# Peptides against a protein of PDB entry 6MBK: the designs that were tried, part 232

Target 1, 240 residues: chain A of PDB entry 6MBK
Amino acid sequence: GFEMVNFKEEGFGLRATRDIKAEELFLWVPRKLLMTVESAKNSVLGPLYSQDRILQAMGNIALAFHLLCERASPNSFWQPYIQTLPSEYDTPLYFEEDEVRYLQSTQAIHDVFSQYKNTARQYAYFYKVIQTHPHANKLPLKDSFTYEDYRWAVSSVMTRQNQIPTEDGSRVTLALIPLWDMCNHTNGLITTGYNLEDDRCECVALQDFRAGEQIYIFYGTRSNAEFVIHSGFFFDNNSH

## One batch from the design tools (peptide; made by RFdiffusion4, then SolubleMPNN)

Design b2_p28_3_s4 (from b2_p28_3, 10 letters changed)
Fold by OpenDDE base, seed 2:
Structure b2_p28_3_s4 (fold): chain B 240 residues (1-240), chain A 28 residues (1-28)
Amino acid sequence: as target 1 above (240 residues)
Amino acid sequence: MPLFPIEQSIPPSELPLDHVPTWEDIFE
């Protein structure tokens, strides 16, 4: 019903290969295909995760390291997904000085500076951890962990992380949702949910899509400032 | 079974940002 396409200016997205009706379940992604905090714990990162308080406390960072470890693993199950991710982002961590100066007139500037500071501190911390912690010795990133790597991973997670229920439904956890997260954003309503019975993410069409049209989803209700911070763009049709 | 809504790109306010490493954590 859909295919991956590289759209001009938008990068990769999904295009309908047939007519899709509004509210039609056209896309689902089983838990086993997701990159989650749990899959991070069950990966080569697991031993370090179990010993590092920051990884345990900050699921987004756990996902970032999971992403880096899998990227550095040639035989990773998620290689096809990782290859679809942007190599760089238009998010604050990639802003040039002029872009930062432009944001000084906005409320977002404080969040941007905070993000810079926090990310730098996190990198410094984890650089030390990776160099010194016994459970880091076998990480595929052991000898290749740069700020650029960390910035990329954090930005990838920041732009793509989702809350989903744990397998037992008792808690929420963080996940990257391959294939689904390739859908570009439009204004509308949330049309994606997690089905615990079938243990999968499910996405229904926001509107009718004709064969050949790009499939868009609504990421969630956010201000333009939040879009800049999390997605690296302003959305003109945003209701906020 | 009800669906749990999924919103892409969780807002920063919903993340556990209180656990940012201290400088002491870095330089110990």
Scores: peptide ipSAE 0.101, ipTM 0.700, DockQ to the pose 0.352
Fold by OpenDDE base, seed 4:
Structure b2_p28_3_s4 (fold): chain B 240 residues (1-240), chain A 28 residues (1-28)
Amino acid sequence: as target 1 above (240 residues)
Amino acid sequence: MPLFPIEQSIPPSELPLDHVPTWEDIFE
């Protein structure tokens, strides 16, 4: 029904290989394929996770380190996914001096500086952890954990993390959703949900797509919003 | 069958502020 394509201006995306009708379930991703906080716990990062309070408290940071560990692992199951990720992002952590100077004339500058400071401090903390903690000795990033690595991982997670239910549906956890997150965005409605019964992410088509057309999904509100459980399409009122 | 809606994160103008370790966390 679709194929991965590297579009010249938009980077990687999904292209329909046949006609897809609106509301058709064209894409699903089982939990076992997701990068989650739980998969991080079950990875080489698990022992360190179990003893570091920040990793435990900040699921997004746990995902960032999970991403870094898997990236540094040649035999990682997620290598094909990781290779599709951008090397740089349109985030403040990647702003050039001119962009920062421009922002100095705006109210955003304080937030940018705060991000720089906070990210740097987080890096410093985890650099020490990686260098000194016994459970970090076997991590593939042990001798190559740079600030560039950290800002990349954090930015990757911030731009791609999603909230999904735990297996028992009792809580919400964070996940990167391979293949699905390759979809570029357009204006519209949320057409993706997690089917807990089948334990998978499900994406239905926002509109009709003809064979050869790029498949787009809704941008969202630039928040990792928590949503009330609905059937079908959802309203975008829960921002977080 | 209840679906939990998923909204993909997009590049934000500002990253959310995460936990900031204390100086003691870093240097002690």
Scores: peptide ipSAE 0.080, ipTM 0.695, DockQ to the pose 0.269
Fold by OpenDDE base, seed 3:
Structure b2_p28_3_s4 (fold): chain B 240 residues (1-240), chain A 28 residues (1-28)
Amino acid sequence: as target 1 above (240 residues)
Amino acid sequence: MPLFPIEQSIPPSELPLDHVPTWEDIFE
């Protein structure tokens, strides 16, 4: 067993409530607990999704709106998960003006500006959609949709989205994985995969953990902006 | 906090198992 704890300097993480042995399957998350493009389509967002080409084409944006809709819903199943998410991120969308200026000498500046521009344009587009589209009337975002909301949701998805198989295993889709993504990072090997037979994400212990110790996992060598792709999950660009 | 899937060294059916965690379990 484990519990969520707010660790000093590290924020939220998982702490063992009993001794856990290396390679023990200590954490699994069934598909029904995941926030996916499919769960977005089956939510209050579904009618709008069916009518908006951008939501249909970009699964990451669909997840961002799903996250916003659920955050704005007091009775959402995912409220406990959403409340553990950071309020701000170390993504380019949160860079201060001076930080951006220091990057002007690097090629990274072009990617930063592109992300700023694209995110702002997406916000402007969806602001209009939410204000004018008939299927947006029932969304909890109808009267409260700010750039800060959108920036947060996009950044949350950017840093936490994962590629998992569809229920039938025929293709890949995007998912946020509650509980699992609260594990903090350590050096080691990847110990997470998706079990299609049991239809769940599975994580085995990287090492022995004693009761009371924080449980760490290895994220890999990828950046926060990159998709989470490793053995046990399928890779698909622009999964939706 | 990206998810990184890996192949298990031991088949899932042979791994030591615990109970499925709930939200209540996490926030105790």
Scores: peptide ipSAE 0.055, ipTM 0.380, DockQ to the pose 0.056; fails the geometry check
Fold by OpenDDE base, seed 5:
Structure b2_p28_3_s4 (fold): chain B 240 residues (1-240), chain A 28 residues (1-28)
Amino acid sequence: as target 1 above (240 residues)
Amino acid sequence: MPLFPIEQSIPPSELPLDHVPTWEDIFE
């Protein structure tokens, strides 16, 4: 077992409630609990998705709007998950002037500027879409869609998006994985996979965890620049 | 049982390229 805990330096994470052995399957999340491009298509966003080329082309943007729609829906199944998400991020979209200045000496600066510009352009586009498109009328965000909303949703997806197979395994789609994505990062190997037979995400323990210890996972191989851009932090033990 | 590895925070290189709306897209 595990429990959600707010750790001082790392924010929310998972803590073991019992001893967990390395390679033990301690966490699984069925597809029905995931926020996916498919669940976005099957939501109130579906009609708009079906008519907007950008939503169709960019699954991450579809997830962002799915997240916003569900956040604005009091009875959303994902409310408990959404409430665990940070209200703000340390990603470039949230950078202050001093942080941007710091990055001027790094190779990441151009990506930071591009990310900001692209996000702003996307917002402007979708603001118009939401205001004018007939299928946007039923969206709960119709009368409340600010850049801050969009920035938050995009950042949430950017930091938490995963690739999973479709039910038939024929292609890959994007997903947010509740509960699992609360695990903080450590060095190691990927220990999470999708089990198509059981139609669930499965996470095995990277190492032994004793009761009371925080459970860490390896997010993947990232450069420090990639961590800043896509995860909003530097990892001290990052060997890349 | 086949497992498809899941990597958190998929890098942009593994996703569709970001689409930047044109001014025409925004104001048409």
Scores: peptide ipSAE 0.136, ipTM 0.720, DockQ to the pose 0.325; fails the geometry check

Design b2_p28_4_s1 (from b2_p28_4, 14 letters changed)
Fold by OpenDDE base, seed 2:
Structure b2_p28_4_s1 (fold): chain B 240 residues (1-240), chain A 28 residues (1-28)
Amino acid sequence: as target 1 above (240 residues)
Amino acid sequence: SSFLARHVPVKHYIPDHDEELKLLDELL
């Protein structure tokens, strides 16, 4: 029903290989294929996770470290997914000095600075943890943990993390959703839901798509400023 | 939608960096 395509302006996206009707279930991803806080706990990161209060309290950071560990693991199940991720992002952590200066005239500058400070503090903390903590010794990133690595992982998670229910539906957790997150964003309604009975993410088409058309989804209502800061997106037609 | 009525909505999560900074300060 769809294929991954590298679009000239938008980078990777999904293209319909057949006609897809509005509200048609065209894409689903079982929990076992997701990168989640739970999969992080069950990975090589698990021992460190169990001993680190920040990893336990901040699921997005747990995902960032999980992503780094899996990237450094040649036999990782998620290698095909990780290889589709951008090497760099059009997000504040990658802004040049001139871009930051431009934002100084906007209200967005506060959020940019907070993001910089947050990421830097996290890195400084975890650099020490990785160097000194016994459970860090088996991490594939032990001898190679740079700010660039961390910036990439944090940015990857920031742009792609989603809220999904836990297996029992009692709580919300964070997940990266392979294949699904290849869809680029458009204005509309949320058309992705989690099916607890079948334990999978399900996506229905926002509109009719013809064979050969790019498939877009709606990630959520955000201002353009919020999209730029957190997702690297900007849409002139954003009604919010 | 009828679809979402039977599903838990999946939403992109955007953290508040100021809140995360405060949390870091509490945990450090």
Scores: peptide ipSAE 0.494, ipTM 0.903, DockQ to the pose 0.915
Fold by OpenDDE base, seed 4:
Structure b2_p28_4_s1 (fold): chain B 240 residues (1-240), chain A 28 residues (1-28)
Amino acid sequence: as target 1 above (240 residues)
Amino acid sequence: SSFLARHVPVKHYIPDHDEELKLLDELL
């Protein structure tokens, strides 16, 4: 077993309550608990999604809006999960001027600027959509859609979105995985897979963990920006 | 691993912001 713990340096994480062996299945999350592009389509966002080309083409943006809508919904099933999310992030969208100036001397500056420009353009577009589109009137964020809201949602999705199969396994979609994403990151191999037969994410232990130890997982390759966030390191030919 | 051989790998998705900018230009 495991428990959620607020670690002093890492923030929230999972701690083993018993010894866990390497390759042991210790955590699983059924599809119904995931925030996915499909759950976004089936939510209050669905009508707008069906009419907006960007939401349809960019699943990460669909997740960001889904997250915002659910956050603004007191009765949302995902409220307990959303409340565990950081209120702010160390992502480039939150960098202060001095941090950006520091990065101007690094290879990361292009990615920072591209991310900022991308997010700003998306926000400007969707601000107009939310103000003018008939289906946006049903969204709980209609009168309170700020850049700060969007920045938060985009950063939440950017740091936590995962590729999973669709229900029929024919395509790949995007998902936020509650509880699982509470595990802090370490270097290693991917130990999370989707079980289509049981329709759930399954996570096996990367290594042996003793009772009382924090459980770490490998989310996959990180961008240079993410490495800056977590460790201040840059790697050549890293994904972004 | 034997585990992943029986599963669809779940991995973090990192978008390319330059590609997203291009896509936005196409869609707007």
Scores: peptide ipSAE 0.485, ipTM 0.899, DockQ to the pose 0.726
Fold by OpenDDE base, seed 3:
Structure b2_p28_4_s1 (fold): chain B 240 residues (1-240), chain A 28 residues (1-28)
Amino acid sequence: as target 1 above (240 residues)
Amino acid sequence: SSFLARHVPVKHYIPDHDEELKLLDELL
């Protein structure tokens, strides 16, 4: 029903290979294919996770380290997904000095500086942990953990993380959703839900798509400022 | 929608960096 395509202006996206009707279930992703806090705990990161309070308290950081470990693992199941991720982002952690100066006249500057401080402090902490903690010795990133690596992972997670239920539905956890997150975004309504019975993310079409058209989804209500800060996107006609 | 009535909604999670900074201060 769809194929991955590299679009000229938007990068990777999904294109319909047939006509898709509004509200048609066209895409689903089983839990076993997701990168989750649980999969991080079950990976080579698990021993360190079990002993680090920050990894335990901050699921987004756990996902960032999971992403780095899997990227550094040639035989990782998620290599095909990771290779589709941008190498750089249009998020604040990648802003040039002139872009930051421009934002000084806006309310967004506070959030930008908070993001910088947050990421820098996390990196400094985990650099020390990776150098000194016994359970870090088995991590594939042990001898290669740079700020550039970390800001990439944090930015990847920041732009792509989603809340999904745990397997038993009792709690909420964080996940990266391969294939689904390849859809570029537009204004609209949420059309993605988790099916607990089948244990999968399910996406229905926001509108009719003809064969050959790019498939867009709406990933959440955002202001334009929030889009810039958290996703790197900007929509001129954003109604939120 | 009828679809979401039978599903747990999935949407992008936006972190609050100020809250994360506070949490880091507590954990460091």
Scores: peptide ipSAE 0.512, ipTM 0.907, DockQ to the pose 0.905; fails the geometry check
Fold by OpenDDE base, seed 5:
Structure b2_p28_4_s1 (fold): chain B 240 residues (1-240), chain A 28 residues (1-28)
Amino acid sequence: as target 1 above (240 residues)
Amino acid sequence: SSFLARHVPVKHYIPDHDEELKLLDELL
């Protein structure tokens, strides 16, 4: 039905290998393939998670650490997914001084600074935790936890984290959705839902796609500023 | 029924960094 392709301008995306009809279920991802807060808890990070209030309270940080631990693990199940992630992002955490100066004239500057402060504080805290906490000794990142690593992980999570239900549907949790998140964004409607009965993310086609066409999805309603801040790109046809 | 009527919508989550900062300050 589709294949991963590196598009020159858009980076990695999905291309249809056959005609896909609007509303056709063309992609599904079982929970077991997702990187979730729960999978983080069940990983080598679990012991630290169970004792760290910030990891427990901030699922996005738990995902960031999960991503770092799995990246540092050669035998990680998610290695194929992690290898598809950008090495760098166009998000504010990667902005050069001139880019930040440009944003000073915009309403986004406050959010940018908040993001910087947030990330820096998190890093400083967890740097100490990783150095001193007994349960951090088994983490593959123990000997190499740089701000660059953390910035990358936070940016990866920021750009790709999704809200999904827990297995029992009682709560909402955060997840990275491999393969699905390779779809680039377009304007439209949400066409991705979680099927609790089959315990999987399901994506139906937003429109008809012909064989050879790039498959786009709608990530949600965002302003262009929010896209820059949280996704690292502008969408020209974004009416918000 | 529509697809979404039978599914929990999956949406990209955008955190509020100011709220995260506050939470972080409370937890530190």
Scores: peptide ipSAE 0.480, ipTM 0.897, DockQ to the pose 0.845

Design b2_p28_4_s2 (from b2_p28_4, 13 letters changed)
Fold by OpenDDE base, seed 1:
Structure b2_p28_4_s2 (fold): chain B 240 residues (1-240), chain A 28 residues (1-28)
Amino acid sequence: as target 1 above (240 residues)
Amino acid sequence: SSFLERHVPVKHYIPDMDEELKLFDELL
């Protein structure tokens, strides 16, 4: 019912290959296809995860390292997904001096500086961990862990991480949702939910889409500042 | 919506940057 397309102005998105009706279930992604904190724990990162308090407490960082490890693994199941991710982002961690100066007139500047500080501190900490921790020796990033790598992974997770239930539904965890996260954002209502019975993310159409039209979804209400910080853009039809 | 009544809503997670920094510092 859809295909991945590179739109010149919007980058990658999904295009309908047939008419899709509003509220039609057009896309689903089983848990086994998601990159999650749990899949990170079950990967080559698992031994380090089990011994590092920060990885255990901060699921977003666990996902960032999981993404880096999988990117460095030629036989990773997620290689097709990873190859669809941008190599660089239009987010604050990639801002040039002039872009930062522009933001100084906005309320977002504090959060931007906090993001820089957080990312730098995390990198410094984990650089030391990777160099010294016994369980880090088997990580594919052992000899190639740069700030640029970490910035990319953090930005990838920041822009794409979602809250989903654990398998038993008792807790919330974080996930990257392949294919689904290729949908560009529009204003509307949440139309993505997790089906615990079938153990999958399900997305229903926000509106009617004709064959050949780009499929948009609503990722949630955001302020303009939140869009800048976490998505790198202002959305004109934002409700805030 | 009737759809969301049967599903756990899935949405992007956006942490508070100051809370993230605080948590990180507490874990060091």
Scores: peptide ipSAE 0.503, ipTM 0.907, DockQ to the pose 0.882
Fold by OpenDDE base, seed 5:
Structure b2_p28_4_s2 (fold): chain B 240 residues (1-240), chain A 28 residues (1-28)
Amino acid sequence: as target 1 above (240 residues)
Amino acid sequence: SSFLERHVPVKHYIPDMDEELKLFDELL
């Protein structure tokens, strides 16, 4: 087993409560527990989703709005998960002017500016949509859709979105994976896969973990620039 | 790994920011 722990410097992570062997299936998350584009469509956001071409085409934005709607819903199934999310991020969308200036000397600066531009434009568009669209009236964020909210949601999705198969395996969709995404990142191999037969994400241990050790997983190969942009940190042991 | 042979790999998705911007603009 494992437990959620607040680690110094790393924030929340998972700790082994028993010895876990390498390649042991120690964690699984059924589809019904995931925040997906499909769950967004099936939520209070569904009516708006069905009429907005951007929500339909951009699954990450759909997830961002889904996350905002669920956060604003006291009885949301995902409240326990949402409460584990950072209230703010170290991602470029939260950078102060001095931090942005620091990045001007890096390859990441273009992507940072693109990210700012994207987020601002998306917000402006959806602000208007939320104010004017009939189906937006049912959204819990109708009267409280701020840039700060949107920035948070976008950053949450950006840092945590994963590609998973649809139920029939015919397509790829996007998902936030509660509990699993609490594992902190390390270098290694992908040890998470989707089991279509059981309709769940399955994670096997990257290495042996002893009882009391933090469980790390590998989320994928990234450059340091990509870590900054999409995860808000540099990974010292990153091979890129 | 034998595990991944039987699973669809799950990994963090990182979109291209320029592609996202372009897509958004095309949808506007």
Scores: peptide ipSAE 0.499, ipTM 0.907, DockQ to the pose 0.880
Fold by OpenDDE base, seed 4:
Structure b2_p28_4_s2 (fold): chain B 240 residues (1-240), chain A 28 residues (1-28)
Amino acid sequence: as target 1 above (240 residues)
Amino acid sequence: SSFLERHVPVKHYIPDMDEELKLFDELL
């Protein structure tokens, strides 16, 4: 088993409550527990999604809006998960002027500015949509859709979105994976896969973990620049 | 790995920012 723990240096993570062996299936998350583009379509956002080309084409934005709608919904199934999400992120959208200046000396600066531009433009577009579109009237965001809300949602999705198969396995979609995404990252191999037969995400242990040790997973190969842009940190042990 | 042979790999999705901007502009 495992438990959620607040680690001093790394923040929240998962700790083993027993010895876990390498390749042991220790964590699984059924599709019904995931926040997906499909769950967004099936939510209060569904009517707007069906009429907005950007929501349809950009699954990450659909997830961001889904996250915001569910956050604003007291009875949302995902409230327990959403409450575990950071209120702020160390991503570029939250950088102070000095941090941006530091990045000016790096190749990441272009991507940072692009992210700012993208996020601002998306917000402006959807602010208008929310104010004017008939199907937006049912959204809990109608009278409370700030840039800060959008920045948070975009950052949440950017840092946590994963590619998973659709239910029929015919396509790839995007998902937030509750509980699983509480694992902190380490260098290694992908040990998370989707089991289509059981319709669930499955995570096997990257290595042996002893009782009391933090459980780490590998989210995928990234450059340090990509980590900064999409996760807000450098990973020195990234040997991939 | 034998595990991944039986599973669809799940990995973090990292979009290209310029591609996202382009796509957004094309959809406007």
Scores: peptide ipSAE 0.495, ipTM 0.905, DockQ to the pose 0.868
Fold by OpenDDE base, seed 2:
Structure b2_p28_4_s2 (fold): chain B 240 residues (1-240), chain A 28 residues (1-28)
Amino acid sequence: as target 1 above (240 residues)
Amino acid sequence: SSFLERHVPVKHYIPDMDEELKLFDELL
């Protein structure tokens, strides 16, 4: 067992409520609880998705809009999850000018500028789409789509999106994985896999955890630069 | 691990920013 806890420095995380052994299956999340490109297609966003080539081709953008639509929907199934998300991020899209200037001395600066450019272009495009496209009229964000909203959604997706198989296992899609993504990151091996038979994400413990200890997982091998860009932090035990 | 042998690994997805920008531009 585990519980969600707000840790002072790390924010929300998961804490073990009992001893958990290494490789023990302690957490699973069925597909129906995930925010996926498929759930985006099946939502109020579906009609627009079916007619916008960018939403169709770029699953991360589809997830960003799905997240915004669900956030703006008081009765959304994902409200409890969305309320656990940070309101702001330490990602480059939130950097002040001085922080960006500091990064100019690093290899990350190119990707930071690319991220800024990409996000700005996407926002400009979709602002126009939301204002003019007939299928955008039913979106709960129709009259409230700001750059700040989009920046938040993009940052949320960027930091939390995962590759999972489609239901038939024929393709890879993108998903936000509620509850699971509350685990903070540590160095190690991938201990999360998708079980197609049971149609769920399954996570086994990376190590032994005692009752009362925070549960950490490994999200994947990343450079420190990639962590800064996509997660907003440096991890000391990562490769540079 | 025996676990991952029976599962599709779930990994955080990090796209290439230049590729994303290029794709976006091609779709405009």
Scores: peptide ipSAE 0.499, ipTM 0.907, DockQ to the pose 0.873

